# Peptides against a protein of PDB entry 3VZA: the designs that were tried, part 132

Target 1, 98 residues: chain A of PDB entry 3VZA
Amino acid sequence: RVERLCKSKELFEERLGLEIRRIHNEQLQFIFRHIDHKDPDKPYMFTLSINEQGDYEVTSCTPPLDCISEFQLKVRETNNFSAFIANIRKAFTALSFK
Target 2, 62 residues: chain B of PDB entry 3VZA
Amino acid sequence: AAYVTQLYYKISRIDWDYEVEPARIKGIHYGPDIAQPINMDSSHHSRCFISDYLWSLVPTAW

## One batch from the design tools (peptide; made by RFdiffusion4, then SolubleMPNN)

Design b2_p25_2_s3 (from b2_p25_2, 14 letters changed)
Fold by OpenDDE base, seed 4:
Structure b2_p25_2_s3 (fold): chain B 98 residues (1-98), chain C 62 residues (1-62), chain A 25 residues (1-25)
Amino acid sequence: as target 1 above (98 residues)
Amino acid sequence: as target 2 above (62 residues)
Amino acid sequence: DKNETLELLRKIINSKDKSLISPAA
């Protein structure tokens, strides 16, 4: 099972172009690649924490997204974490064309 | 590792078929309505196309 | 389920799995 879990993570990372890391100060870093077709390895990333109130909080976003604050509000309201991540990727994708 | 894979599933709703050859991207996407199969030959597509396609399966409606 | 997702995220945040740990990317 351990080998399967390792393989699973690697498959998700490569196929979704999404890496998840734990970083300092109790944060998770979500790194999107395969966004820019001209530079597939160019990272688009944001960091996430759970604040003292127990709410999702975006602590950074690189490159910055104007919509990130709205998405944070939406995920707090809907608790749809999947849509949250997918919408961020969609926004990064749109940004890559500019 | 188990927690991370669980998170990937919660995000993507994809379950991979781990028994196929490495070049085959095979699995199932469990959407809100009906499960849909995934079956791609990775050698026929760019990494970006593959990722874009898979993410297109994930609803963005809140 | 909000609680389930939050708990999962907390577990990852507190995980000792070195494969996930990085100062930055």
Scores: peptide ipSAE 0.635, ipTM 0.944, DockQ to the pose 0.813
Fold by OpenDDE base, seed 1:
Structure b2_p25_2_s3 (fold): chain B 98 residues (1-98), chain C 62 residues (1-62), chain A 25 residues (1-25)
Amino acid sequence: as target 1 above (98 residues)
Amino acid sequence: as target 2 above (62 residues)
Amino acid sequence: DKNETLELLRKIINSKDKSLISPAA
């Protein structure tokens, strides 16, 4: 089963173009690729933590997104983490056409 | 990797078919409506197209 | 739900699986 889990992770990373890492200070880094069709390996990323109040907190976003603060508010209100991640990817995609 | 794969499922609602050949992207998307099959030949599409397509399955409504 | 997702995220954050640990990109 460990082998299956490893394969599953790899498939998600490649097919969704989304890598998830644990980094310092109890944070998760979400790295999107396959955003820019002209540069598929260009990373678009943000970091996330759960603050002392138990709320989702975006600690960084590269490149910056004007909408990220609003999305943080929305996910706290709706608890829809899936939509949160999907909307961030959509925003990065829109940014890539700039 | 168990927790990470669980997180991927919570995000995407996709369950892959692990028994097919590597070039076949096959699985099931469990959206709010009836489950929909995924069945793509990766050799016919760019990596970006594949990712865009799969993400298009994920609702963005809050 | 929120509680399940939060708990899952906490488990990942506190995971001892070093394969997930990486410096910030």
Scores: peptide ipSAE 0.635, ipTM 0.944, DockQ to the pose 0.841
Fold by OpenDDE base, seed 2:
Formats: structure tokens, sequence, C-alpha cells
Structure b2_p25_2_s3 (fold): chain B 98 residues (1-98), chain C 62 residues (1-62), chain A 25 residues (1-25)
């Protein structure tokens, strides 16, 4: 099972171009790649924590997204984490077109 | 990595077929309406195209 | 389960796995 889990993680990372890391201070880092077709390895990332109220909280976003605060509100309202991540990627994609 | 792989499924709703050749991207996307098969040759596409395609399967409606 | 994903995230955050990664990409 361990081998399968490792393979699964690798497949998701490569195919979705999304890496998920646990970082200091009880945060998760989401790193998107394969966004810029001219530079597939260019990272687009944000960090996430769960605050004392139990709500999703974006603690950083690089490059910055004007819509990230709205998305944070939306995911708190809907609890649709999938849409949250997908919309962030869509926003990063739009940003990559300048 | 069990929790992380579970999270990937929660995000993408994709279940991979692990018993195919490495260059074959095969799986199933479980959408709200119907399940859609994924079956593509990675050698025929760029990494960006593959990722864009897979993410296009994920609904963005809140 | 509406809180299933949230709980999953908590499990990842609070995992005994000490493999922390720098915020740098």
Amino acid sequence: as target 1 above (98 residues)
Amino acid sequence: as target 2 above (62 residues)
Amino acid sequence: DKNETLELLRKIINSKDKSLISPAA
C-alpha cells in the first residue's frame, strides 16, 4: 500500500501540476505548476491554514491574486474546497496571460 | 501519504488506473452528473496541456 | 460529510510526519 500511495502522489503531482506541502506553523502550501505554457515549471502558490474559528485562511499567495479574498469567503460559505482550488488555478492561469 | 492522496481525490475527483503503461494517463473522473473516463497518451501532449485538460474536468461552480 | 475535507486537512496539518518543507517554491 505504501508503494501505491507514493505512486499515487507522484501521479497527481505531475498530472495536475499541483504539489501539496506541510510547512511550518501548521500551514499547507499548494504549489501549481504547468500554468505558463512558456515556462511550465514556474510556480504559482498559496498557503493555507485553519484559524482558531475553524475557517480556511489563506496566509499567502504568490503571485498575488485580487480575487483570493473573495475565494476565501466563498469556500467558507460553500465548503466547496474543490471549487476553491480549481478557481485559484483558473485565476493563476488568467494571470499568466498578463 | 494517505491523507495527501485522499486530499487529491477530494480536489480532483480523479481515480487513476495504476496498472497501465507509464505514458498512459488513464483513470476516471467522478463528476456530479456522470463519470467520465480519462485515457490519453502523455507522449502526444505537453505537460501543460495535460494539466489544463484534467483541471477542465473539475467544476468551478461554488 | 460537510466537514470531511476540513478534517482531512487538519489531519495533514497535525500529522506526526516531521517532513516540513520551506515556504519557498
Scores: peptide ipSAE 0.636, ipTM 0.944, DockQ to the pose 0.758
Fold by OpenDDE base, seed 5:
Structure b2_p25_2_s3 (fold): chain B 98 residues (1-98), chain C 62 residues (1-62), chain A 25 residues (1-25)
Amino acid sequence: as target 1 above (98 residues)
Amino acid sequence: as target 2 above (62 residues)
Amino acid sequence: DKNETLELLRKIINSKDKSLISPAA
């Protein structure tokens, strides 16, 4: 099972181009790659925490996204975490076209 | 890794087939309607294309 | 739902799995 779990994580990381890390101050870092077809390894990332109220809170976004605050509101309202992540990736993709 | 893989599933709704050769991207996407098979030869596509394709399966409607 | 995903995220945040712990990229 442990081997399968490790393989599963690796497959998701490579195929989705999404890495998930735990970083300081009880935060999760979501790192998207494979966004810029000219530079597949260029990272697009945001950090997420759960605040004292138990709500999703984006603590950083690099590069910045104008829509990130709205997405934070939407995920709090809808609880659709999948759409939250997918919309962020879509926004990063749009940003990569400069 | 167990929780992270669970999170990947909650995000993507993809379940991989772990019994195929590494170059084969095979799995099932469980969308809101019917499940769709994934079956790609990774040697025929760039990493970016593969990722874009897989993410295209994930609905963005809130 | 929110509760299930929130709990999952909290478990990851509080995880003892050192493989996930990394400095900010």
Scores: peptide ipSAE 0.635, ipTM 0.944, DockQ to the pose 0.870

Design b2_p25_2_s4 (from b2_p25_2, 13 letters changed)
Fold by OpenDDE base, seed 1:
Structure b2_p25_2_s4 (fold): chain B 98 residues (1-98), chain C 62 residues (1-62), chain A 25 residues (1-25)
Amino acid sequence: as target 1 above (98 residues)
Amino acid sequence: as target 2 above (62 residues)
Amino acid sequence: SSTSVLELLRQIINSDDESLLSPAA
């Protein structure tokens, strides 16, 4: 059902504080909110593409994360995309306390 | 939104209960171990707390 | 679903879903 799919997307966006957007040049933008408890609407973002080799490639990260290149390597090695996203959120959370 | 919702499930392993009132955060988190029920009243928690809690269910081990 | 994450991402990238479109980088 289309109605349920729309509702599902909305629930995930609100409850996980994660929005997924398509942007130019065949990229996806992942937008985290609800990171900073003092500013719940502050976005923490990264963009992702799939390169010619079929590998995940982070094309931007705002704010920047020192660990993002390592995470890109890890997700390519393990194909654990869930851990990839969760670790990025964890890193953004740690950054919000600094 | 079919592919996006599927991706959300692949990321979070959460399946929502869509038949409850909007203020009720109800669902099931699946994982390598036992299924974990989710049942929260959103009016009792901040948006950040809810998100932090739900993400805490997602393993970070590679 | 048995669809891989990679395939899901490809489908989303090539999707006609206007709700996912964003001009911002």
Scores: peptide ipSAE 0.665, ipTM 0.946, DockQ to the pose 0.635
Fold by OpenDDE base, seed 4:
Structure b2_p25_2_s4 (fold): chain B 98 residues (1-98), chain C 62 residues (1-62), chain A 25 residues (1-25)
Amino acid sequence: as target 1 above (98 residues)
Amino acid sequence: as target 2 above (62 residues)
Amino acid sequence: SSTSVLELLRQIINSDDESLLSPAA
């Protein structure tokens, strides 16, 4: 099972182009790659924490997204984390076209 | 990695087939209404295309 | 009934799995 779990994570990372890392100060870093077709390894990322109220809180976004605060509000309202991540990727994709 | 893989599933709703050759991207996407198979030859597509395609399966409606 | 995303995130945040650790902010 452990072997499968490791393989599973690797497959998700490569195929979705999404890496999830734990970073300092009780945060998670979500790193999107495969966004820019001209530079597939270019990272687009944001960091996330859970505040003391138990709410999702975006602590950084690189490159910045003007819609990120709205998305934070929406995910708090809907608890649709899948849509949250997907919309962020969509926004990064749009940004990559400049 | 159990929690992370569970999170990936919660995000993507994709379950991979782990018994196929490495070049085969095979699995099932579980949408809200139906389940759809995924079956791609990675050698025929760019990494970006594959990722874009898979993410296109994920609803963005809140 | 399955584990909520919030619970999963909490578990990952508090995980001792070094494969997920990164110094990069």
Scores: peptide ipSAE 0.664, ipTM 0.946, DockQ to the pose 0.625
Fold by OpenDDE base, seed 2:
Structure b2_p25_2_s4 (fold): chain B 98 residues (1-98), chain C 62 residues (1-62), chain A 25 residues (1-25)
Amino acid sequence: as target 1 above (98 residues)
Amino acid sequence: as target 2 above (62 residues)
Amino acid sequence: SSTSVLELLRQIINSDDESLLSPAA
């Protein structure tokens, strides 16, 4: 099972171009790659924590997204974390064309 | 990596086929209505195209 | 009963998985 879990993580990282890291102060870093077709390894990332109220809190976003605060609100309202991540990637993709 | 792989599934709703050759991207995306089979030859596509395609399967409706 | 995303995130945040550790932010 351990071997499959490691393989699974690697497959998701490569195929989705999404890496998940644990960083200081009880935060997670979500790193998107494969966004810019001209520079596939260029990272687009945000950090996430869970505040004392149990709410999702974006603590950073690089490059910055105008819509990130709205997405944070939406995920708190809907608890649709999948849509949250997908919309962030969509926004990063749109930003890569600017 | 058990929790992170579960998280990837919660995000993407993709279940990979781990018994195929490395160049084959095979799995199933589970949507609310129809399960969508995934079966790609990675050598025929760019990494960006593959990622874009897979993410296109993930609904963005809240 | 499946594990919620919130619970998964909490587990990841509190995990000792070396493969997920990064000082970068």
Scores: peptide ipSAE 0.665, ipTM 0.946, DockQ to the pose 0.648
Fold by OpenDDE base, seed 5:
Structure b2_p25_2_s4 (fold): chain B 98 residues (1-98), chain C 62 residues (1-62), chain A 25 residues (1-25)
Amino acid sequence: as target 1 above (98 residues)
Amino acid sequence: as target 2 above (62 residues)
Amino acid sequence: SSTSVLELLRQIINSDDESLLSPAA
């Protein structure tokens, strides 16, 4: 099962172009690739923590997204983390054309 | 990697078929309606196209 | 699937899994 879990993670990373890393100060880094078709390996990323109130808190976003604060609000209201991640990727994709 | 793989499922709602050849992208997407099969030949598509397609399966409605 | 996303995130944040660790922000 451990081997399958490792394989599963690798499949998700490659196929979704999404890597999840643990970084300093109790944060998670979400790294999107395969966004820019001209440069598939170019990373688009944001970092996430859980604050003292137990709420999702975006601590950084590179490149910056105008909509990230609104998305943070929406995920806190709806608890729809899937839509949160998907909308961020959609926003990064739109940004890659500008 | 158990928690991470669970998180990937929570995000994507995709369950992979692990018993197929590496070049075959097979799985099931469990949306709010009918489950949709995924069956792609990776050699026929770019990495970006594959990712875009898979993410297109994920609803963006809050 | 009784584990919430929030709980999953907490577990990952507190994980000792070296494969997930990145020194760079």
Scores: peptide ipSAE 0.664, ipTM 0.946, DockQ to the pose 0.638

Design b2_p25_3_s1 (from b2_p25_3, 10 letters changed)
Fold by OpenDDE base, seed 3:
Structure b2_p25_3_s1 (fold): chain B 98 residues (1-98), chain C 62 residues (1-62), chain A 25 residues (1-25)
Amino acid sequence: as target 1 above (98 residues)
Amino acid sequence: as target 2 above (62 residues)
Amino acid sequence: SSLESKELLRKILNSDDESLLSEAA
């Protein structure tokens, strides 16, 4: 089971181009790659925590996204975490076209 | 990696077929209304195309 | 058992479940 879980994680990381890491101060880092077709390894990332109120809170976003605050609001309202992540990726993709 | 893989599923709604050849990207995307099969030959596509395609399966409606 | 996304995040943050960043940090 552990082996399958490790394989599963690796498949998700490679195929979705999304890495999820736990970092300091009780945060998760979401690292998107495969965004820029000219530079597939270029990372697009944000960090996320659950704040004192129990709400999703984006603590950083690199590169910055104008829509990130709106997405944070939306995920708090809808609790649709999947759409939250997918929309962030879509926004990063749009940004990559500069 | 149990919780992380569960999170990946919560995000993507994709369940991989772990019994296929490494070059085969096979699985099922479980949409809200329909399950969609995934079956790609990774050697025929770029990493970016594969990722873009898979993410295109994930609804962005809030 | 299946958990909601927020609970999964809490579990990841508060468990020793392996994470790429956890290893790097």
Scores: peptide ipSAE 0.584, ipTM 0.933, DockQ to the pose 0.491; fails the geometry check
Fold by OpenDDE base, seed 2:
Structure b2_p25_3_s1 (fold): chain B 98 residues (1-98), chain C 62 residues (1-62), chain A 25 residues (1-25)
Amino acid sequence: as target 1 above (98 residues)
Amino acid sequence: as target 2 above (62 residues)
Amino acid sequence: SSLESKELLRKILNSDDESLLSEAA
């Protein structure tokens, strides 16, 4: 089971170009790669926590996204975490073409 | 890594086939309407293309 | 459940797992 789980994580990381890490102060870091086709290893990342109210809270975003606050609102309203992550990646992708 | 892999599934709705050759990207995407098979030869595509394709399977509607 | 992801996040945040980035921070 442990071997399978490790392999699963590695496959997701490479194939989705998404790394998920727990960092200090009870936060998760989401690191997207494979966004910029000219620089596939360039990271696009944000950090996320659950605040005192139990709501998703984006604590950082690098590079910054104008839409991140709206996405935070949307995920709080819909609880659609999948769409939340996917939309962030979509936004990062759009930003890479600027 | 159990919880992290579960989170990946919650995000992507992809279940990988772990028994295939490393160069084969095989799995199933469980979409809202129908499950779609994934079967790609990674040697024929860039890493960015593969990621873009897989993410294209994930609905962005809130 | 629509809150499954949030519960999963809580489980991750409360786990004993450490990341290299966390160690470096």
Scores: peptide ipSAE 0.514, ipTM 0.930, DockQ to the pose 0.571
Fold by OpenDDE base, seed 4:
Structure b2_p25_3_s1 (fold): chain B 98 residues (1-98), chain C 62 residues (1-62), chain A 25 residues (1-25)
Amino acid sequence: as target 1 above (98 residues)
Amino acid sequence: as target 2 above (62 residues)
Amino acid sequence: SSLESKELLRKILNSDDESLLSEAA
């Protein structure tokens, strides 16, 4: 099963173009690739933590998204983490066309 | 990889078929109401297209 | 549960995982 779990991670990373990393100060880094069709390896990323109040908190976003603070509010209200990530990717995609 | 794979599932709601050939992207997407199969040949598509397609399956409604 | 994802994040953030998550800054 361990081998399958490792394979699963690799499949998700490649197929979704999403890498998840644990970084310093109890943060997760979400790295999207395959966003810009002209540059598939160009990373679009944000970092996320659970703050002292127990709320989702975006600690960085590169490139910056005007909507990220709104999305943070939405995920706190709805706890729909899936929609949160999907909307961020959608926003990055829109940004790549500028 | 238990926690990270669980997180990927929580995000995407996709379960892969691990028994198929490497070039075959096969699995199931579990939407809120229905489950839909995924079955595509990766050699026929760009990486960006594949990712875009898979993400299109994920609802963005809050 | 709508809180499952948050709890899962806590587990990832606060526990070692057998996954190959990168920990580089």
Scores: peptide ipSAE 0.515, ipTM 0.932, DockQ to the pose 0.648
Fold by OpenDDE base, seed 5:
Structure b2_p25_3_s1 (fold): chain B 98 residues (1-98), chain C 62 residues (1-62), chain A 25 residues (1-25)
Amino acid sequence: as target 1 above (98 residues)
Amino acid sequence: as target 2 above (62 residues)
Amino acid sequence: SSLESKELLRKILNSDDESLLSEAA
């Protein structure tokens, strides 16, 4: 099972181009790659925490997204974390074409 | 990495087939209404195309 | 929603999974 879990994580990282890391101050870093087809390894990332009130809070976004505050509101309202992550990736993709 | 892999599933709703050769991207995406098979030859596509395709399976409706 | 994803995040943040931990500077 341990070997399967390790393989699973690697498959998700490569195939989705999404790495998840725990960083300082009890935050998770979400790193998207494979966004820019001309530079597949260019990272697009945001950090996320659960604040003292228990709410999702985006603590950074690089490059910045105008829509990130709206997405934070939406995920707090709907608790649809999947749509939250997918919409962020879509927004990064749109940004890469500018 | 049990919790992380569970999170990947919660995000993507993809379950991989771990018994196929590495060049085969095979699995199932579980959408809200239907389950869609995934079966790709990675040698036929770029990494970016593969990722874009897989993410296209994930609903963005809130 | 059942808040399952948020609970998973809490578990990840509180876990000792070395594969996710950032390296010290």
Scores: peptide ipSAE 0.510, ipTM 0.930, DockQ to the pose 0.563

Design b2_p25_3_s2 (from b2_p25_3, 14 letters changed)
Fold by OpenDDE base, seed 3:
Structure b2_p25_3_s2 (fold): chain B 98 residues (1-98), chain C 62 residues (1-62), chain A 25 residues (1-25)
Amino acid sequence: as target 1 above (98 residues)
Amino acid sequence: as target 2 above (62 residues)
Amino acid sequence: DKNEFKQLLQQILNSKDESLLSEAA
């Protein structure tokens, strides 16, 4: 099972271009790659916590997204975390086009 | 890794076929209505295209 | 189960896993 889990994680990381890490101060870091077709390894990332109220809280976003606060509100309202992540990636993709 | 892989599945609803060759991206996307097969040759596509395609399977409606 | 994701995230946060990027983030 451990081997399968490791392989599964690696496949998701490479194929989705999404790495998920636990970092300091009880935060999760979501790192998107494969966003910029001209620079596939360029990271687009945000960090997330669950605050004292039990709500999702984006603690950083690099590069900044104007819509991130709205998405935070939406995920709090809907609890649709899948849509939350997908919409963030969509926003990063849009941002990558200069 | 168990919790992280669960998170990937809950986000993407993709279940990979782990028995195929590394260059074959094969799996099933479990959408809300119907399951859709995934079957790609990675050598025929860029990493960005593959990721974009897979993410296109994930609904963005809140 | 609207709290399914939160529960899973909490489990990840409470796990022993830690990113090497922790200090840089």
Scores: peptide ipSAE 0.621, ipTM 0.935, DockQ to the pose 0.558
Fold by OpenDDE base, seed 5:
Structure b2_p25_3_s2 (fold): chain B 98 residues (1-98), chain C 62 residues (1-62), chain A 25 residues (1-25)
Amino acid sequence: as target 1 above (98 residues)
Amino acid sequence: as target 2 above (62 residues)
Amino acid sequence: DKNEFKQLLQQILNSKDESLLSEAA
């Protein structure tokens, strides 16, 4: 079971180009790669926590995204976390073309 | 790893076929209406293309 | 479920290190 879970995680990481890490202060770090086709290993990342009110809170975003605050609001309203992550990746992708 | 893999599934709605050779990207994407098979030869595509394609399967509507 | 993602995220945040889990299993 553990071996299968490890394999699953590795497949998702490589194929989606998304790494999910637990970091200090009860935060999750989402690291996107495979965004810039000219530099596939360049990371695009944000950190997330559940704040004291129980709401999603983006604590950092690198590189910065103008839309991240709006996305935070949208995910709080809709609870569509899948769309939240997908839209962030789309925004990073758009940013990589600048 | 169990929780993280669950999170990946809930985000992507992709279920991988774990019994194929590493170069074969095989699975099923479970969209809201129709389940679509995934069956790619990774040697035919860049890592970025593969990721872009898979993410294109994920709805962005809130 | 409005809380399913939040619950899952909390579980990840509160879980033991994967390396430790792998060694224990």
Scores: peptide ipSAE 0.618, ipTM 0.932, DockQ to the pose 0.313
Fold by OpenDDE base, seed 4:
Structure b2_p25_3_s2 (fold): chain B 98 residues (1-98), chain C 62 residues (1-62), chain A 25 residues (1-25)
Amino acid sequence: as target 1 above (98 residues)
Amino acid sequence: as target 2 above (62 residues)
Amino acid sequence: DKNEFKQLLQQILNSKDESLLSEAA
């Protein structure tokens, strides 16, 4: 099962172009790749924590997204974390065309 | 890695078929009501296209 | 469950795995 877990993680990382890492200060780093078709390895990332109030908090976003604050509000309201991540990727994709 | 893989599943709702050859991207996407099969030959597509396609399966409605 | 993701995220945060990438990477 351990081997499957490792393989599963690798498959998700490659196929979704998304890495999920724990970083300092109790944060998660979400790194999207395969966004820019001209530069597939270019990272688009944000960091996330759960603040003292227990709410999702985006602590950084690179490159910056003007919609990230609204998405943070939406995920707090709906707790639809899947849509949260998918919408961020969609926003990064749109940004890559500009 | 167990928690991270669980997170990937909860985000994407994709379950991979681990018994196929590496070049075959096979699995099932579990939508809210309907399950959809995934079956792609990675040699026929760019990495970006594959990712875009898979993410297109994930609903963006809040 | 509204707390499902939060619980899972906390479990990840409490794990011993740590990223080698900086926050700015």
Scores: peptide ipSAE 0.622, ipTM 0.936, DockQ to the pose 0.558; fails the geometry check
Fold by OpenDDE base, seed 1:
Structure b2_p25_3_s2 (fold): chain B 98 residues (1-98), chain C 62 residues (1-62), chain A 25 residues (1-25)
Amino acid sequence: as target 1 above (98 residues)
Amino acid sequence: as target 2 above (62 residues)
Amino acid sequence: DKNEFKQLLQQILNSKDESLLSEAA
């Protein structure tokens, strides 16, 4: 079972091009790759925490996204975390063409 | 890794077939209406294309 | 459950697994 879980994680990381890591100060780091077709290994990242009020809070975004504050508001309103992540990836993808 | 894999599933709604050859990307996407099969030969596509395709299965509507 | 993701994220944050980036930072 443990081996299956490890394999599952690896498959998701490679196939979705998304790595999820727990980092310092009770934060999660989301690292997108496979965004730029000319540079598939180029990382697009953001960090996330749940603040003391229990709300999703983006603590960093690299490269910066103009829409990240709006997305933070949307996920707080809808609690649709899946759409939150997917929209961030979509935004990073759009950014990669500029 | 149990919680992280659960998070991946909740985000993507994809369940992989772990018994196939490594070059075969096979699984099921559980959408809101009908479950759709995933069956790709990774050697025929770039990593970016594969990721883009899989993410295209994830709804972006809030 | 609208709190499903938050609960899962908290479980991840409370897990014993720590990333190398966390240790390096």
Scores: peptide ipSAE 0.622, ipTM 0.934, DockQ to the pose 0.555

